# Peptides against a protein of PDB entry 2AUS: the designs that were tried, part 266

Target 1, 323 residues: chain A of PDB entry 2AUS
Amino acid sequence: ADIKREVIVKDDKAETNPKWGFPPDKRPIELHIQYGVINLDKPPGPTSHEVVAWIKRILNLEKAGHGGTLDPKVSGVLPVALERATRVVQALLPAGKEYVALMHLHGDVPEDKIRAVMKEFEGEIIQRPPLRSAVKRRLRTRKVYYIEILEIDGRDVLFRVGVEAGTYIRSLIHHIGLALGVGAHMAELRRTRSGPFKEDETLVTLHDLVDYYHFWKEDGIEEYIRKAIQPMEKAVEHLPKIWIKDSAVAAVAHGANLTVPGIVKLNAGIKKGDLVAIMTLKDELVALGKAMMSTQEMIERSKGIAVDVEKVFMPRDWYPKLW

## One batch from the design tools (peptide; made by RFdiffusion4, then SolubleMPNN)

Design b2_p30_1_s4 (from b2_p30_1, 14 letters changed)
Fold by OpenDDE base, seed 5:
Structure b2_p30_1_s4 (fold): chain B 323 residues (1-323), chain A 30 residues (1-30)
Amino acid sequence: as target 1 above (323 residues)
Amino acid sequence: AMEAERAEHAAIVAEVDARVAAYAAELAAA
């Protein structure tokens, strides 16, 4: 998520009309909620589905979805996309995750050996999904991006771990325990990151959300509920972006594929088949789609389909039809 | 209407707290 992507400008003269659209920071509160994502602190106990159901009841929503399941026992960062933004979770499912885990060892191991063995688990690991996973129980490779040991107290090892989406920390701890020769289990697990969503000032509890809703509805103070809900554009910060002309926005919002002439600027390193975010020049999310060209092809070509539009988010009326 | 919504939200908070407490009790019994 934190990889700064270079921005290549294709049309340096492209301007945007300030009267069109609703930039993420300028949406009326009701519209902000309709296009929002909550960075929820999930408590231990509830399922991710129970949490989504409660959010829908609190905010009087018809639809919501979560950015990747947390097990009942796992606390922390659960992105919940609201209403019109519900399908933006598709961008979050493949995103990297970070956890803080407490591993309990089933025997005494010298600290130096713990540190050495845990460092060997950085990189590629072979995992089998748990029995209760919706994923077929096939062996698969996953990346461990980093392991940071925070504390070692006898048999208890507190560590931070950055992982590829769908890495099972319980399975990782089991394998670490086997490699140490004593066995281990996962005592506690908290998710501290899900793609662009982290433990920061935007992280809110269900209790906070109730309080902030009442401050808005009873006291007329929208500030708290506005801060508790991130714009849906936050959920695509980790994706490669393509920014389009005002004249192309309405067509894409109607479900037309993005053609090369509509591109103003784009991130470097887009490959054919990548999930990309189509943005306005005001950083509004128009749609998600599949890149049909590389960045280089999108620069060099004068025509053709750049992005196959898979999911439109922007309403059809925010920008005028200029065709 | 506001009173009814406040009551529903209080019920939601109670449901959340009960679920969290039930899980904490399961961990303490294990």
Scores: peptide ipSAE 0.619, ipTM 0.948, DockQ to the pose 0.769
Fold by OpenDDE base, seed 2:
Structure b2_p30_1_s4 (fold): chain B 323 residues (1-323), chain A 30 residues (1-30)
Amino acid sequence: as target 1 above (323 residues)
Amino acid sequence: AMEAERAEHAAIVAEVDARVAAYAAELAAA
């Protein structure tokens, strides 16, 4: 998620009208909430669905959705997209995750062996989904991006792990325990990252959210609730982006596919079939879509469908119809 | 209206705390 993508400028003379749209930092508070994502610290105990239901009750919302289920026992980073932003979770579902896990070994193992074996689990692993998953119980490969051992205390191993979406840490720990020859189980698990959302100053509890709501409604202090809710654009920071002309925004907001003439700038390394974020020149999310061309094709071609628009977020009226 | 909303939010907080406490008790009993 932290890889800065190169930006290729196709039209260096393209300007944007400051009167059109609502940049992420300039939304009125009600509109900010309607296009918001909470970086929620999920406590251990409740389901991710219970947490989303509570947020809806707290904020008087009709719709909300989470960026990837945490089991009841798992705490930490749960992105919750609000109202009109609800569908942005589709960008977060495939995003990498980070966890801190406590693994308890069922026997004594030398630290050197623990470190050596855990390092072998970096890369591709074979997993079977747990019984409770809605996913067909087929063996599948998943990537472990990194394993960082934080602490070893006898049979307790605290480690940080970066993984591909839908990697089961419980299953990883079980396989590590088998490879160590003693067996192991997952004692504790906290999610510390979900794509662009991490443990930082933006992480808030349900209690914080209640307090910040009351500061806004009773005291007129918007600052806290505004900080507790990230703009939906945060949820697409990890995606490759395509920035479009003001004249193309309303068409895309109506569900029209993005054509090559509408492109002002784009990230390098877009491949055909990639999920991409279509942005205004003010860094507003217009839509998510599937790239129909590579970055190179979008540069070289004068015509054609660049992006098949799948999910529109921007209202149709933020930019004028210029066609 | 604000008092009713405070009461609802207090009830939500209590529901959250009860779920967290129940899970902590399950862990202590295992």
Scores: peptide ipSAE 0.614, ipTM 0.948, DockQ to the pose 0.792
Fold by OpenDDE base, seed 3:
Structure b2_p30_1_s4 (fold): chain B 323 residues (1-323), chain A 30 residues (1-30)
Amino acid sequence: as target 1 above (323 residues)
Amino acid sequence: AMEAERAEHAAIVAEVDARVAAYAAELAAA
């Protein structure tokens, strides 16, 4: 799933003014928080909404949003976008997810049969959303990218699973149990990945956030809270990118559509209708938008609307108006 | 002001811990 996208350069002479903007690594701490995303380790028990509410109270925030609901029972990776970055979560909703699940079988099954049957669930599966989902209960196809069995202990099967967004692991386990002929249920579930966010050194608890906030406010130590908050640009790493000229940044920051002359470089394989991230030459997120052209059309054409700008993140004053 | 913020944060931690503990108790009773 982490296919490195090729970068095609249209203008190899394009330079960026170092005085304009705020690169993700050079934001003052207050500005870093305003454009931040927390890779939160959600504990089991609370809702994703309760967790976002606590983060807002801890950090004195007006706005925050999460990158995809985890059920109360599900722990692990919950990206929480802060303040001016709140809307970046829209980039994470369609992103692939990884989980570690504990499946309990309702009967004895030979290990070889468990392994064989679970391997057959890699690929396209048909799911019916649960009764309590906000999603219309229509049958839908979802992709299981991989299943990795970690441990088999009698009737307990620990496995890693990579899935398309909105795949229900509980439903997957139910179908595996039916295929095994004994039935099964989901005992435990942890999300280990949500797009670019994973279990790594950036994963923090609510307790860590409280401690790191106090280290900053009381002791003047910014290092911990700075590390606990990722730049919003992290939340778009999985998207195709278009890098624009300094002269185009302010127009896009004012909500103007990106035109072809503003493009310096872009990822290969952009299709019309794709969600794309518009970036500065300093890798700052300017906006999210819908591609109105393919990569090839953006290379070949001299003019036209390349991206319909849907969500602006860049402040209007970071770059000068050059139009 | 800082004491009030510490007290608020301590209350948040207590709310989190209570919610986690309540769920753990539900699992142990099932």
Scores: peptide ipSAE 0.613, ipTM 0.947, DockQ to the pose 0.762
Fold by OpenDDE base, seed 4:
Structure b2_p30_1_s4 (fold): chain B 323 residues (1-323), chain A 30 residues (1-30)
Amino acid sequence: as target 1 above (323 residues)
Amino acid sequence: AMEAERAEHAAIVAEVDARVAAYAAELAAA
């Protein structure tokens, strides 16, 4: 997620009108909530759906959605997108995840062998989705980006693991246990990262949300609830971005595809078929879409559809129609 | 209205705590 993407400028003279739009850090509190994402610390026990339902009740919301299911027994980072931002979760579903897991071994294994075998599970692994998943139970590959052993205490192995979206840590631990020859199970699991959301000062509990809501509504203190809710733009930080001229914003906000002349700057390394975020010059999320060109094609071509717009977030009236 | 909302939020907190405690009890019994 922290891949610093190079920014290629196509139009170095492009300016933005400060009177148009609502930059992420300048939204009135009600608008900030409407375009917000909570970095929720999910407790162990409740489902991700129960947690989303509680957030909706706490904040008086019509709709919300989570950035990827945590099992009841799994705690930690659950991004919850609010109201107008609800569909931004589609950017988080494919995002990498990090976990801290406690693996319990069913027999004694020398520490050096544990370390050696766990290192072999970095890279591509074959997994089958669990029976309870709505996903077709086809064998699939998943990437394990890294495994970091934090502690080994006899049969208990605490480790950090970075994985591709939809990697099942329980299945990983089962296969590690088989490779060790003694078997293993997942004792505990905490998600420490979901794309751009991690354990940091933005992580809040359901209890914190209740308290912060009351500080806002009763005491008029907006600071806490404003800090507890991230702008929806946070949920797309890990995506390649395309920044567009002010004159293109309203058309995209009406659902028009982004054409090459609308591009001011873009990230390097966009491939055809990539999910991309279309941004204003004030870093406001206009839309998500599918890249129809590579970065190179978007630089070299003077015309054509650059992005097939799949989901608009920005209201149609934040920028004027300049066509 | 604010008292009703406080009562609803207190009920939500109690629901959360009960759900977390129930799961912790299931783990301790295993």
Scores: peptide ipSAE 0.622, ipTM 0.949, DockQ to the pose 0.800

Design b2_p30_2_s1 (from b2_p30_2, 13 letters changed)
Fold by OpenDDE base, seed 5:
Structure b2_p30_2_s1 (fold): chain B 323 residues (1-323), chain A 30 residues (1-30)
Amino acid sequence: as target 1 above (323 residues)
Amino acid sequence: SEARRFREELRERNAKLEEEAAEVEKLLAE
């Protein structure tokens, strides 16, 4: 996810009108909330859905959604998309997740063997969803992107793991234990990342949200609630981006597909079928869509549908209709 | 050990988060 994608410029002379739109850093507080995503430190106990319901009540919101279910007993990073940004979760749900886990081995294993076996679990693994999963208990392949052993203390193995969405760390630890020949269980787990959201200064608690909302509504202090909510554009940082001309923004905001002439710059490595973020030159999210062309095709072609627009976020009136 | 520290810190953090969550739930029920 942290791979800086190369940016290919198609039109180096394209300018943007500073009077049009609302860049992520220039939104009034009400608009910022309407297009916001909270990096929540989800408490253990409640479900991800219960926590989303509480956030809606705390912030007096009609709609919200989360960027991927966290087990009720597990704490850590849960992105919660608000109001008009709610549907940005479609970019977050498939995003990679990181955890720090403590695995307890049921027998003594040499450290070299632990390291060797855990390295073999990097890559594609076959998992069966647990009984508690709403997902059909069919075998499925998942990717383990990396395993970083932080410490081995006898039978306790602390590790960081990056995984494809919907990988069950408990199941991974069980299989590692089987491969080691002694068995293992998950002693502790925390989610440290969900796509572009991580443990950093943007991480907030439910209690923080209560306090910050009161400071805004009772004391008129918006600073805390503003800081607690990230712009929806944060939720698409991990996606390949296509930046479009000001003249194309209103059409896309009305639900028109993006055509090749509207492209100013784009990330390298876009494939046909990829989920892409359509951005203004001010880094405002216009829409999410499916790439109908590769990056190379978008460069080489003079016409055609580049992106099939699936979800518009930008209001229709932020940019003038130029058609 | 880092493993022990992680466990202890996580347990403390989780206990605090659970307490705060219960307070929030109570506040919202009022």
Scores: peptide ipSAE 0.607, ipTM 0.954, DockQ to the pose 0.744
Fold by OpenDDE base, seed 4:
Structure b2_p30_2_s1 (fold): chain B 323 residues (1-323), chain A 30 residues (1-30)
Amino acid sequence: as target 1 above (323 residues)
Amino acid sequence: SEARRFREELRERNAKLEEEAAEVEKLLAE
């Protein structure tokens, strides 16, 4: 469940100037694309890099990146960050993933045993990356957040699984099969979630993007392409947020670290070292950074560096320099 | 079964997505 993080208000009197910035819902179409993320239904066949290359060609873009590699043979949710938003993938790469998988067992196993063994795979597991991975094939731990068995039909087990980024479902199924004593393989797999992106009305195909871009460029209809592209702020919904004063925005947009006096409100449960999104009071993404304080320290302290700014997204001119 | 339905629906969906992707690839090659 997307646990809605509590919001702690430090300054309840802080106002924002409506003339400054570009809220996610008020960006001109060109600017919306520049700061956009596509929730792509990745087809089976092409690599995640190939479909990103195709999206750049379809939409006439210089830069794009994806929120985490999906197997060429696997379809489903692939966030593709565009242009100025390309680096928002840094927030998506570590984000949890959900899949629906069909596991085929190589022998008959009682349903109670299947359920019991699959429950034991919730939590920490040890995996080795597959050969096709650009990652060094070292053993590593990964978290399985949940396994939801949808159906057991003889030797076919349909399940939903939530996993830490870079968990290999094929390897998980192999290990489940070994634990069951009969062996198993992955018969079907679809990715249904990547961080804040899921199978919903925002999911679009490559074909949709071709059509929607055509409707915009040839017919002047921007509605479809606007709907097909999510604001970059969507890509940070799963992160803890810190909302800052208008007077602090330009400094952070210039790469200055966020200091405690700039904070208006923040999510509860921020720890030192957490990746956080720095937001305006209009819910515009200013920057990503590393928390240098806990939420509690950011509340109690009057000064100090709250966030080490790692990546700026907001243009320097959206807010006036007030320092 | 739900498992069977999922497989059938996923295969149909994947076939469509793969066909559309091939059309897009062709379009981009022209």
Scores: peptide ipSAE 0.601, ipTM 0.952, DockQ to the pose 0.756
Fold by OpenDDE base, seed 2:
Structure b2_p30_2_s1 (fold): chain B 323 residues (1-323), chain A 30 residues (1-30)
Amino acid sequence: as target 1 above (323 residues)
Amino acid sequence: SEARRFREELRERNAKLEEEAAEVEKLLAE
């Protein structure tokens, strides 16, 4: 769920200069691409890495990265961060994933038992990574956030599942089948969500990208490629945010830690150690960092390091140096 | 059933996506 985080205003008089920065909706097309994320409908067949390589070739890009590997055989939502936004994948990789899955049971099971057992798999589960995974085959705990049974048709169970990153749905289905006593396998799987990216009007294909890039380069029509690429700020929508003064932006863009006086507003519920997005008052992503204080500490304190800045995204020249 | 519909729609969608991906791969190889 896109939990709308409460916003606490610390400085209600803080204004932003409209001449500084490039708000996500006002970036020139080249800059929009440089700070973009594609909500790709990944085809079955190619690996997530192959698809990223193709996108780089299609769009004539030097760098790109994906927000979390899909199995080659699985289609659906794959966020692909572009160029200067490539490092935003660090916010997406740990983000929850949603799938729609069809499980086929190897025997007859009463519907009530199916529902009861599947509900028991909500929460923490122990998984072993598959043999072909680059992940060490150690047992690990993963969270299943929710299981929504959409339909039970005899031995076919259609369900939506929200999971922690790196949860293997095939393994989940196998364990559900074992718990039901009859066994089960994954008949179909699609990824419907990756963090803030979902199946919506922003979902585009590789073919769309080819066409839209062509329309821009050959026909001068930028509208399609502009719509096909989301601003990098989309990739941090699920993170707690801290909005900073214009006077603090350039320092943070140079890699300085965010201090408490720079904070204008912030989300409630930030804990020490949380990954947070540092934003301008124009909702531009400046940096990602680790919270060194809670929300409450950031409100109550007059000084100190609020965020240890780890990854800067904003160019150093978008805001003036005011230090 | 919704399960059958999902399977059919997904297979059709996947087939199309795979075909289009093959076309893109071919285009990029030229």
Scores: peptide ipSAE 0.602, ipTM 0.953, DockQ to the pose 0.747
Fold by OpenDDE base, seed 1:
Structure b2_p30_2_s1 (fold): chain B 323 residues (1-323), chain A 30 residues (1-30)
Amino acid sequence: as target 1 above (323 residues)
Amino acid sequence: SEARRFREELRERNAKLEEEAAEVEKLLAE
């Protein structure tokens, strides 16, 4: 569930100038693409990198990146960040993933035992990365956030699973099969979620992108390509947010750290070391950074560095220098 | 069963996506 974080207001009198910046809903189509993320339905067959290369060619882009590798043989949700938004993948790579999987058991197991054993796999699991991964084949812990059994049909178990980034569902199913004593394999797998991106009306195919780009370039119809691309702000919806004064925006856009006086409002529950999104009062992404204070410290303190700014997204000229 | 339906729907969807991806790859080679 997208846990709506509480918003704490620090300065209730702070106003924003409507003439400054480019809110996500008011970006011209070219600017929208420059700060865009595609919720791609990745086909089976190609690698995530090949698909990103194709998107760059289809949309005539210089750079793009994906929000977390999907296996070549697996279809489903792959966020692809475009151009100036490419670095937003830093927020998506560590984000949780959801899959629907069909597990086939190699023997007969009572349904009650299947349910009991699968429930034991919620929480921390130990996995070894596959040989093909660039990750050193060391044992590592991963979190399984939830397992929802959708159906048990004899030896076929359909389930939804939410997992920490870099959890291998094939390995999970193998271990479940071992724990059941009969063995199991992954019969089918689809990725249904990657952070804030899910299977919804924003999900588009490569073919859709070809058609929609053609409609824009040849027919002058921008509506389809506009709908096919989400604003980069979508890619940070799952992060805790800090909203800043108009007078602080230009400094942060120049790479200055966010200080406590610049904060207008913030989410509850920020901890020191958390990745946070710095937003304008118009919900524009200024930067990503590391929280140097908790939410409580940011409220109680009058001064100090609140966020160490790591990645700036906003152009330096969208807001005036007011210092 | 939902398991069978999921398998069938996923296979059909994947077949279509794979065909469309092959068409896109050809178009880009052009």
Scores: peptide ipSAE 0.605, ipTM 0.954, DockQ to the pose 0.746

